# Designs tried in a protein design run: peptides against a protein of PDB entry 3J47. Part 113

Target 1, 121 residues: chain A of PDB entry 3J47
Amino acid sequence: IRLTNQLKSLKGLQSKLKDVVEYLDKVINKELPINHTILGKLQDVFNLLPNLGTPDDDEIDVENHDRINISNNLQKALTVKTNDELMVIYISNLVRSIIAFDDLIENKIQNKKIQEQRVKD
Target 2, 26 residues: chain B of PDB entry 3J47
Amino acid sequence: NAQYHLLVKQGDGLLTKLQKYGAAVR

## One batch from the design tools (peptide; made by RFdiffusion4, then SolubleMPNN)

Design b2_p26_2_s1 (from b2_p26_2, 19 letters changed)
Fold by OpenDDE base, seed 1:
Structure b2_p26_2_s1 (fold): chain B 121 residues (1-121), chain C 26 residues (1-26), chain A 26 residues (1-26)
Amino acid sequence: as target 1 above (121 residues)
Amino acid sequence: as target 2 above (26 residues)
Amino acid sequence: NAQLQEIQKEIQEKQQKAQQLLQEAL
C-alpha cells in the first residue's frame, strides 16, 4: 500500500512538472503572465526533494532500487531544469522592472527640468 | 550553477546602481 | 546622462546573456 501511494505521488509530480514546463514555455513565449502560486508549489517540491533520500527500513529488492534511483535522479534533473527555467524568468522580470524604474527616473528628471525652466521664466 | 550565480550577482550590481541613481535624482 | 546610458547598456547585455542561457538550458 505505501509503495503504491509513493508511485502515485511520483506520477502525479511528473505530470505536474510536465504542466509546469508547458506553462513556462507559454510564459517564455509571452502568452501568459507568471503565476506566483505555481512558483510557490515548485519551491515546495524543491524543499521536499532532500526528504526523498531517507530510505525507511524495509528490504526493497535491488532491481526496484535501481529503477527508483533512476526515477529520483530524473525527477531531480527535471526539477533542477524547471528551477533554472524559473530563475531565467525571474531574471527577465527583474530586468523588466529595472527598465521600468529607469524610465520612471528619466521621466522624473525631465519633469524636474521642466519645473526649473518654469521657475526661471 | 556558476554562470547563474554570476548572472544574479551582475543583476544585483545593476539594481544597486539603479537604486543609487534613483536616490541621487530624489 | 552618462550613468543612465551605462545602466541601459548593462541591462541590454544582461537580456542577451539571459536569452543565451535560456537557449542552452532548453
Scores: peptide ipSAE 0.300, ipTM 0.843, DockQ to the pose 0.034
Fold by OpenDDE base, seed 5:
Structure b2_p26_2_s1 (fold): chain B 121 residues (1-121), chain C 26 residues (1-26), chain A 26 residues (1-26)
Amino acid sequence: as target 1 above (121 residues)
Amino acid sequence: as target 2 above (26 residues)
Amino acid sequence: NAQLQEIQKEIQEKQQKAQQLLQEAL
């Protein structure tokens, strides 16, 4: 039950993330108008992502245009890296959950064997 | 992307086998 | 027994793939 519910929740999250990516791709390709409500919720999700890019306020005056391109490339690289890391964590949790279920099955088999031996004695 | 989908699919297959086994041991 | 051994083998193969994916992501 708990494992099946965790897997259902993870599949639901994966489906929802896929729908968000598909929506973003359609917006980038100009196939759909930008829905401001969806974009606002995505911005909130990105703002809740730890700002992996508070440079502490170290003064360097260099023109705002190159900082935006470097920040967008860094944020894109960080988004890809964060997605890959979340993917590995997801797989690791799935594998751990499967192992814990295998151990539970083996414990049940051992308990049945012990009961069958006690009935034969 | 493709490797991830393959790994997730193998994930779901293993879980389905494990669920069937857990039901047969009950 | 045979189904349990197959599941255990598939678990080990997934652990190895998860470790490889982690090394590629670092």
Scores: peptide ipSAE 0.265, ipTM 0.834, DockQ to the pose 0.025
Fold by OpenDDE base, seed 4:
Structure b2_p26_2_s1 (fold): chain B 121 residues (1-121), chain C 26 residues (1-26), chain A 26 residues (1-26)
Amino acid sequence: as target 1 above (121 residues)
Amino acid sequence: as target 2 above (26 residues)
Amino acid sequence: NAQLQEIQKEIQEKQQKAQQLLQEAL
């Protein structure tokens, strides 16, 4: 039972690691912009995931195959939810960066117009 | 998944339009 | 000017969609 659960958790981790590698490959291939904040938050989530799967107390009886399945399902659900949240945060930060860039462009256009007016006077 | 990929694709499309605009204003 | 206004409109539409997706994910 313990070995089968470790193997299942390891397979889950392997699947997630594959998804991260695929994301990193897309970033390396310049298909997606490098967002260090997302990568950091994703790493923090992946570092917290082992803690959600290990009750540090050596005393929770082997009878809760259901609690281990619930904790693994919860960990999987939390991983999916956290992925979705990180992705919304990514898009929100991307949109904010886009707005800030638009404001910078408009400021440059206005400054250029002011300079062109001053050269005509 | 599909809605998420659509939103990302839309985000990237906007970023690309913004980059093109920033290059056209230079 | 017109291209900037179009980009700004697309940004606002994406912000609204991102907020909706966040509300659906909560």
Scores: peptide ipSAE 0.296, ipTM 0.846, DockQ to the pose 0.027
Fold by OpenDDE base, seed 3:
Structure b2_p26_2_s1 (fold): chain B 121 residues (1-121), chain C 26 residues (1-26), chain A 26 residues (1-26)
Amino acid sequence: as target 1 above (121 residues)
Amino acid sequence: as target 2 above (26 residues)
Amino acid sequence: NAQLQEIQKEIQEKQQKAQQLLQEAL
């Protein structure tokens, strides 16, 4: 149950990120009008992402276009890293579940052998 | 990447063992 | 993008196989 919910949440996040990219591409291509409410909520989500890429406020003289691309690349790299960490945790839990199931099968085999010995005595 | 592929291979190895044991219990 | 989708597919197939093995061992 918990692991299935985590996977569903991660798939939901991935789908939502894809929908956001498709929406931004359509807005850039002028296929859709800019919805200011969606853009504001998207900005709030980006502002809640840890700003691990503000160099201290003392270098204001690099063209605004390169700063936006660097910030987006760093946020993307952090999102990929977080996804990789969640994937490792998921695989670790799956491996633990497989080991616990192997032990359960071994216990069933041992119980069957004990019953077969009791029928031969 | 390499550590991830190693974990995936270990999981597949355990799953294959589990399948063999499940068949031996029948 | 393609490699991440393939990894997600493999994880989903492994989950389904693990659930089937659990049902066969009950």
Scores: peptide ipSAE 0.308, ipTM 0.843, DockQ to the pose 0.025

Design b2_p26_2_s2 (from b2_p26_2, 19 letters changed)
Fold by OpenDDE base, seed 1:
Structure b2_p26_2_s2 (fold): chain B 121 residues (1-121), chain C 26 residues (1-26), chain A 26 residues (1-26)
Amino acid sequence: as target 1 above (121 residues)
Amino acid sequence: as target 2 above (26 residues)
Amino acid sequence: NEQLKKITKEILEKQKKAQELLEEAL
């Protein structure tokens, strides 16, 4: 029962990771807008991934170890790829925030100049 | 990992400089 | 303006490098 639940959870995680990759590919291709809620949940999944490295409990046969190592390496590679995609998105949002802040500063400088002229008239 | 953390740290440093500039314009 | 333009340029150059590293990793 416990092993079947772990395998079901792992298959569910694999399916979810596939859906995430497909979503990220659509976002990279500009077919869909960036969803911050999906991004935050992905970041939470990645922050929990360092805890997947504790081997607590018991004897999995040598033939499953190579498939599990390939799956863990693919999951690590997908983790790195998604972390890089998240970083590109973070930097893109940072640049947008900087541009918006520059426009706000310019608007404030213009408003201050208009007020200083109105006090001299 | 290390290059990622370096790039994030450099982004945060730029954000901090931007915040200081915005505070100096207020 | 000039300091913000410099910060924006530095961020854009970092984005370009991050994107080039991602393309090289694909």
Scores: peptide ipSAE 0.303, ipTM 0.840, DockQ to the pose 0.039
Fold by OpenDDE base, seed 2:
Structure b2_p26_2_s2 (fold): chain B 121 residues (1-121), chain C 26 residues (1-26), chain A 26 residues (1-26)
Amino acid sequence: as target 1 above (121 residues)
Amino acid sequence: as target 2 above (26 residues)
Amino acid sequence: NEQLKKITKEILEKQKKAQELLEEAL
């Protein structure tokens, strides 16, 4: 149950991220007007991302293109890191579920042996 | 990426073995 | 029991190795 809910939540997040990318592509292609409400929520998500490195105030002269590339690379690195952490947690919960299932099986085998002994007495 | 996919594939193989064992004890 | 214990041990070792690789990548 808990693992299935985590997987469902992760799939829901992946679907929402895909919908946001598809929306951004349509806005870039001028197929849809910029929805200020979606942009505001996206901006809130970007503001909740840990400050993607304060560039030390001393590089004012790096072309806007390099700053965008650094920000995109850092966002991608954080996304990969978060994915790897979620996978470690997923595997951890899987192992815990396996252990709990082994204990349940052992208890069932013991209960069956006790019942077979009671029928022989 | 490649090591991650290998880890996931190995986890799925273990989950499948666990499911078979749980079905055999029912 | 022994096969499940072996499977659990293999998963735990891989989990530990995945966690060490994540700490080294930080």
Scores: peptide ipSAE 0.314, ipTM 0.845, DockQ to the pose 0.029
Fold by OpenDDE base, seed 3:
Structure b2_p26_2_s2 (fold): chain B 121 residues (1-121), chain C 26 residues (1-26), chain A 26 residues (1-26)
Amino acid sequence: as target 1 above (121 residues)
Amino acid sequence: as target 2 above (26 residues)
Amino acid sequence: NEQLKKITKEILEKQKKAQELLEEAL
């Protein structure tokens, strides 16, 4: 149950991320009007991503365009890293669930063998 | 990106094999 | 047992590879 819910949540997140990319592509291509409410919620999600790219407030003077690209690249790299860490944790929980399932199977086999011995005595 | 998708796909294949084994032991 | 051990080993190798990729990205 918990593992299936995590997999479902991860698939849901992946689908939602795909829908966001498709929406952004449609907005870039001017096929859809910019829905300010969706963009605002997306911006809130991006602002809740840890701001590990505040350059110290002490160097005002390099063109705003390169800073936006570097901040977006760093935020994208951090998002990829966080996804990779979550994947490692997810796979670790899968392995633990496999081991626990093996132990349950072995315990079930042992219990069945004990019952078969008690019926022969 | 491509290596990540390959890892996920291979993980799903292993999970499916595990489910089949658990069903065969029932 | 042996098939599950093989599946577990294959998952563990994938975890190591995913962790190595994360360490290389740090």
Scores: peptide ipSAE 0.313, ipTM 0.846, DockQ to the pose 0.029
Fold by OpenDDE base, seed 4:
Structure b2_p26_2_s2 (fold): chain B 121 residues (1-121), chain C 26 residues (1-26), chain A 26 residues (1-26)
Amino acid sequence: as target 1 above (121 residues)
Amino acid sequence: as target 2 above (26 residues)
Amino acid sequence: NEQLKKITKEILEKQKKAQELLEEAL
């Protein structure tokens, strides 16, 4: 049961990594804007990654270890970079929500002033 | 990390002030 | 109005600083 769940998680991670790489290549080529849906799915993967870090399965073959370690370190660095980008986008969305709420409050204040003027006439 | 947490905490403080103002205008 | 303008200005300065940090990290 544990090994089957690890294999399923690894296959899911590998598929998502392939999608992220293909998306990043399209963004580097200036063909597509940053997709918020891919970014949200990447955040979910990162929130799940701290639960996958039990270092307790010995034995997978010595000849693939260096390419997997370099890929994991590059993935971890790309992970940190993407978390920082997601964070900037989250702040940007928070600010847009605050500006929209400010405009709503100003509109409500103006509407109250117009009603008070109509009651005095 | 620390500068980012400070930025988020200041954003939350601004959001809380905005919520209080929205409740007072309601 | 004046408190909201102050909050919006503080947020805009933080966005600008976050965007500069992102450009430096790219």
Scores: peptide ipSAE 0.299, ipTM 0.840, DockQ to the pose 0.036

Design b2_p26_2_s3 (from b2_p26_2, 18 letters changed)
Fold by OpenDDE base, seed 5:
Structure b2_p26_2_s3 (fold): chain B 121 residues (1-121), chain C 26 residues (1-26), chain A 26 residues (1-26)
Amino acid sequence: as target 1 above (121 residues)
Amino acid sequence: as target 2 above (26 residues)
Amino acid sequence: NAELKKITELRNQIQQKAQQLLQEAL
């Protein structure tokens, strides 16, 4: 039962990670806006991951220590991978904000030019 | 790690340029 | 006129850096 749940959680995480990568690719390609809900759900999964890797202190037989270390290393590797994905999302949002600000500045420049022309006529 | 810090540093450099541009248009 | 030229140049530099940042993030 525990191994099947770990495998299911890992498959679920892998699927979610794939969905995030596919979403990031669509965001980079400007095909879709950033879905903050997917990002929030990922953050929630990451906040829950530490709780899945803390053994309840009540049954740490010495034989479980190697399994716990493997689980913690896997969890750490997954946490790093998602921090990298969250960073790519953050940078994508930053780039979008930069483009939107550049367009706003250009619109302001054009409006100033139009006003200067109207004052000279 | 190193690629991450490089990417963040480049993003900060772009943001600083954007702020200077916004201040010049005000 | 001179300020507008400087602003346009600053814009072009921001766009070029944004493209570089995007290329390094891919």
Scores: peptide ipSAE 0.305, ipTM 0.847, DockQ to the pose 0.022
Fold by OpenDDE base, seed 4:
Structure b2_p26_2_s3 (fold): chain B 121 residues (1-121), chain C 26 residues (1-26), chain A 26 residues (1-26)
Amino acid sequence: as target 1 above (121 residues)
Amino acid sequence: as target 2 above (26 residues)
Amino acid sequence: NAELKKITELRNQIQQKAQQLLQEAL
């Protein structure tokens, strides 16, 4: 029962991670805007990930050291992958904010030019 | 990790330039 | 005229940095 539930939870996490990757690919391709709710849920998963990898320090039998190293390497690889995904989201938001600000600045420059022209006429 | 921190630092540097530019257009 | 030229230069610098950031992310 416990192993089947862990496998089901891991499959659910893998499916959600795939949906996040597919969403990120759509954002990179400019097909969809960044969803802040997905980002918040991903951050919550990251804050919970360190706690999912620490069984209480009181039952580390020496035979688990290789399994713990493999689990820590897998968790590190997953953390790196999801950090890269968060990085792509952050860059995409930054680029969008820059474009929106550049458009605002251009609009202000144009409005100033129109006002200066009206004062000369 | 280090590459991520470098990229975040470059992004923050760009935001700071953007803020200075917005202040110069006011 | 001089302020407008400075604003245009700041815009070009921001655009170049945004392109660099995009290339480092790919």
Scores: peptide ipSAE 0.325, ipTM 0.858, DockQ to the pose 0.021
Fold by OpenDDE base, seed 1:
Structure b2_p26_2_s3 (fold): chain B 121 residues (1-121), chain C 26 residues (1-26), chain A 26 residues (1-26)
Amino acid sequence: as target 1 above (121 residues)
Amino acid sequence: as target 2 above (26 residues)
Amino acid sequence: NAELKKITELRNQIQQKAQQLLQEAL
């Protein structure tokens, strides 16, 4: 039950991310008005998600290139750190799920052994 | 990157064993 | 008896792999 709910939640997150991409495509294509509340939350997500490369600042001045490289390197380092933290959380949840499954299996084995003993008596 | 893929591959191998175990206890 | 032995062996193999995966993640 708990693992199925986590997998369902992860699928729900994947669906929401797809809906966000589809919304961004519709906003880029001017098919929908920008919902400021969605855009603000998306900006918060992008401020929390360091630089998944948006290619669209191909026109800002040669003097900012070193500051942009330092910012991009810091953002890349923060992305790697965030990915490593998410990986540690994922592994920790996997280990917890394994332990909980082992305990469930042990309980099933014990219950089966008790039933087999009751059929012999 | 390579270490991440290795950890994911090992995790998948563990999940596959866990599934086999769950099927044997069913 | 033989099925229980197989289940116990499978459990031990899962626990050993989980410990290895945890040690590689630290």
Scores: peptide ipSAE 0.307, ipTM 0.841, DockQ to the pose 0.017
Fold by OpenDDE base, seed 3:
Structure b2_p26_2_s3 (fold): chain B 121 residues (1-121), chain C 26 residues (1-26), chain A 26 residues (1-26)
Amino acid sequence: as target 1 above (121 residues)
Amino acid sequence: as target 2 above (26 residues)
Amino acid sequence: NAELKKITELRNQIQQKAQQLLQEAL
C-alpha cells in the first residue's frame, strides 16, 4: 500500500511536471496567453528551490546574459542532484519493502509448515 | 533521463513479480 | 511441491532484479 501510493504520487508528480513543461513550451511558442497566476505559482515553486546563488557581492561586470545562464546551470545541476538523491531514497525504500515482503512470505510459509506438521502428529 | 526511466521501469517490473509471488503464497 | 518450487523461483528472480536495480542506482 505505502509503496504503491508513493509510486502513484511520483507518477502524478511526473505527469504534472510534464504538463508544466508542455505549458511552458506553449507559452514560449506564443500559442497560449501568459497566465500570470500560473507563472506566479511556477515562480513560487522555483523560489522554493534553495537559492544557492546569492552571488557574494564582489564586483565584476559580467553581462546579465552569462549570469542568467550560470544561475540556470547551477539550478539545473542542483535539480539533477536532488532528483538523484530522491531516486536513491526511492530505491532504498523499494528494496526495504521487498525485503519486508520476502520476510512476511517466509513467515507465512513457516507457519503453514508448522500447521501441516501439527496435523500429522 | 533515459537511465532514470529505465530504472523506474525495472522497479515496476520487480513490483509486478513481487505481487505475483505474494499471490502464489496466499 | 510444484507450488513451493514456483515460489522459490519467483523469489530468486525478485532478488536478482533487486540487485540489478541497486547496481544501476549506484
Scores: peptide ipSAE 0.250, ipTM 0.841, DockQ to the pose 0.018

Design b2_p26_2_s4 (from b2_p26_2, 18 letters changed)
Fold by OpenDDE base, seed 5:
Structure b2_p26_2_s4 (fold): chain B 121 residues (1-121), chain C 26 residues (1-26), chain A 26 residues (1-26)
Amino acid sequence: as target 1 above (121 residues)
Amino acid sequence: as target 2 above (26 residues)
Amino acid sequence: NAELQKIQQEILQKQQQAQQLLQEAL
């Protein structure tokens, strides 16, 4: 149940990210007029993303274009890190389920051996 | 990448053992 | 990206198989 909900949430996030990329590509290609309402909502999402630039890079006057590239690279790195962490948690839960099933099989084998001994006595 | 493939391979090895034990308990 | 999706699908299939084996062993 918990793992299935995490996978569903991740799929929903992936779909939403795809829709954002497709919209940005259409805006860059000038195929669609810049919808100021969508751009405003996208800016709100970026402003709600914690500024995960470590607060310790004092003073570089890098023109607004490089700040966008750094924020995109950082957001990408965080998305990759979060995906890797969720994957490790998923594998860990799978391994725990396999171990619990192995223990169940061993218990069933032991119970069969005990029954076979009781029938021979 | 390499650590990920190692974890997947370990999971596959455990699943294969589990299948063998499940077949032996039938 | 495509390789990561393939691995996620393979893990999901293995999870479903492990759940089926568990249900048959009960």
Scores: peptide ipSAE 0.275, ipTM 0.842, DockQ to the pose 0.024
Fold by OpenDDE base, seed 3:
Order: sequence, then structure tokens, then C-alpha cells
Structure b2_p26_2_s4 (fold): chain B 121 residues (1-121), chain C 26 residues (1-26), chain A 26 residues (1-26)
Amino acid sequence: as target 1 above (121 residues)
Amino acid sequence: as target 2 above (26 residues)
Amino acid sequence: NAELQKIQQEILQKQQQAQQLLQEAL
């Protein structure tokens, strides 16, 4: 259950990241008018991502355009890091499942050997 | 990247061992 | 980006195979 939910969340995050890239490309290409409602919902999703990185309030003098790009790059980097961490957890659980299955196979081999010994006695 | 590829290769090695053992039990 | 997507798809396929093998072993 927990692993399936983590994978679903990761897949959802990946799909959303793709939709963001496709939206940004369409905005850059002027194929879509800037839908302020989609931008607002995107901004709400970015604000619900834990702001791990308040730059301390002491640099008030970089033009508003560069601050938005830096914040988006940091959130993207944190999103990639979170994806990598979830993927490591996923691989670890897969490896544990493989080990448990190997132990089950060994137990079946041992049980067959015990049955073959009992038929020879 | 490199550590991730190493973990994936280790998982593939274990899966390949498991397939060989599964075939030996049949 | 494309390599990361490929790796994620390969992991998902391996998970499905591991679950199928576990069901056949029960």
C-alpha cells in the first residue's frame, strides 16, 4: 500500500512536471494566451511544495524577473531530488522483495530435498 | 547518477539470479 | 530528462515482473 501510493505520487509529479514544461513551451511560442487561472493554480502548487529555501530577506535589489526564475529552478531541483529519493526507496523495496523471493525458492528446494530423502528411507 | 546506475545493475543481477533459481526449482 | 524517464519505465516494468513472479511462487 505505502509503496504503491509513493509510486502513484511520483508518477503524478512526473506528469505534472511534463504538463508544466509543455505549458511553458506553449507560452514561449505564443500559442496560448497567458491563462492567469492556470498560472495561479500552478503558483499554488509551487507554494504547497515546501519552500526549502527562504533566501534570507536581506537581498531586496534583484529585478523581479530573475527572482522568479531562480525560485522556479530551485523548486525544480528540489522536485528532482525528491524524485531521486523516492526512486532509491523504490529500488530498496524491490531488492527486499527479490531477497524474500530468493529465500522462498531456497525453502522450496530444501523441502523437496527433505521429501526425496523420506522416499529413499 | 553513477550510484543510481549501480543500484539498478545490482537489482538486475539479483533478478537474473532469481530467474535462474526459479528455473532450477521447476 | 529522456534517460530519467526511460529508467523510471524500466523500474515500473521490473516491479510488475517481480509481483507476477511472487504470485506464481505462492
Scores: peptide ipSAE 0.288, ipTM 0.845, DockQ to the pose 0.027
Fold by OpenDDE base, seed 4:
Structure b2_p26_2_s4 (fold): chain B 121 residues (1-121), chain C 26 residues (1-26), chain A 26 residues (1-26)
Amino acid sequence: as target 1 above (121 residues)
Amino acid sequence: as target 2 above (26 residues)
Amino acid sequence: NAELQKIQQEILQKQQQAQQLLQEAL
């Protein structure tokens, strides 16, 4: 249950992140006007993310190009970390499913052997 | 990266074992 | 990015294959 909920939450985050990237690519390509409603929903998602260091508001005016690169690098690093955690959870669930299936196969083999023994007696 | 590839390979090894056991039950 | 997406697709395919094997062994 707990692992399945974490996987579901993290799949939801991955899907949402993909939708954001696809939207940003369409905006960059000038295929869509900047929709303020989508930007507002994106801001709400970022406000629900733990503030990854608010730099105190006192150094605004010389680093906008480096801040965009730092924000993109930090978001990329968090995306990679989140993807790594997803993959570990996913593989752990896959391994559990494989073990449970191996136990089921072994139980079927044992039941077949018991039936074959009873037909020989 | 390396630990992740190791974990993926371990999952693949288990899946391959599962296929062999499924064929042996048949 | 592309390599991570490829690995994720390979894991998803393996999960589907493991579920199919489970249904055939029932």
Scores: peptide ipSAE 0.315, ipTM 0.848, DockQ to the pose 0.026; fails the geometry check
Fold by OpenDDE base, seed 1:
Structure b2_p26_2_s4 (fold): chain B 121 residues (1-121), chain C 26 residues (1-26), chain A 26 residues (1-26)
Amino acid sequence: as target 1 above (121 residues)
Amino acid sequence: as target 2 above (26 residues)
Amino acid sequence: NAELQKIQQEILQKQQQAQQLLQEAL
């Protein structure tokens, strides 16, 4: 029962990772808008991954240890790559927010100048 | 990593300047 | 005005740096 649940969870994670890669490829190709809710949930999953990677010391045959280490290294490499992509998206959104705030300040300055002119007339 | 942290730090510095300017224009 | 123009120039430089970092991460 426990092994079947772990295998089901791993298959679910693999499917979700594939869906995320396909979504990221569509976002890179500008076919779909960035969904911040999906990115936030993905970041939460990645922050939990280091805590999921302690296999309790139940005797699993030496041949499975190398495949698990390769899978964990590949998953860690994919996690790092996705974290770097999320970081670039975060910076891009920060820059966009700064520009929008600058335009808001300029609009306020123009409105204040128009009010000062109307008080002098 | 280091270049990213530098870019973020420069981001926060610009945001802080923009916030100060917005507060002076209010 | 001069402080606002300085912030706009710093924003433009940061957009260029973010675009370079995106090209290196792809």
Scores: peptide ipSAE 0.291, ipTM 0.838, DockQ to the pose 0.031

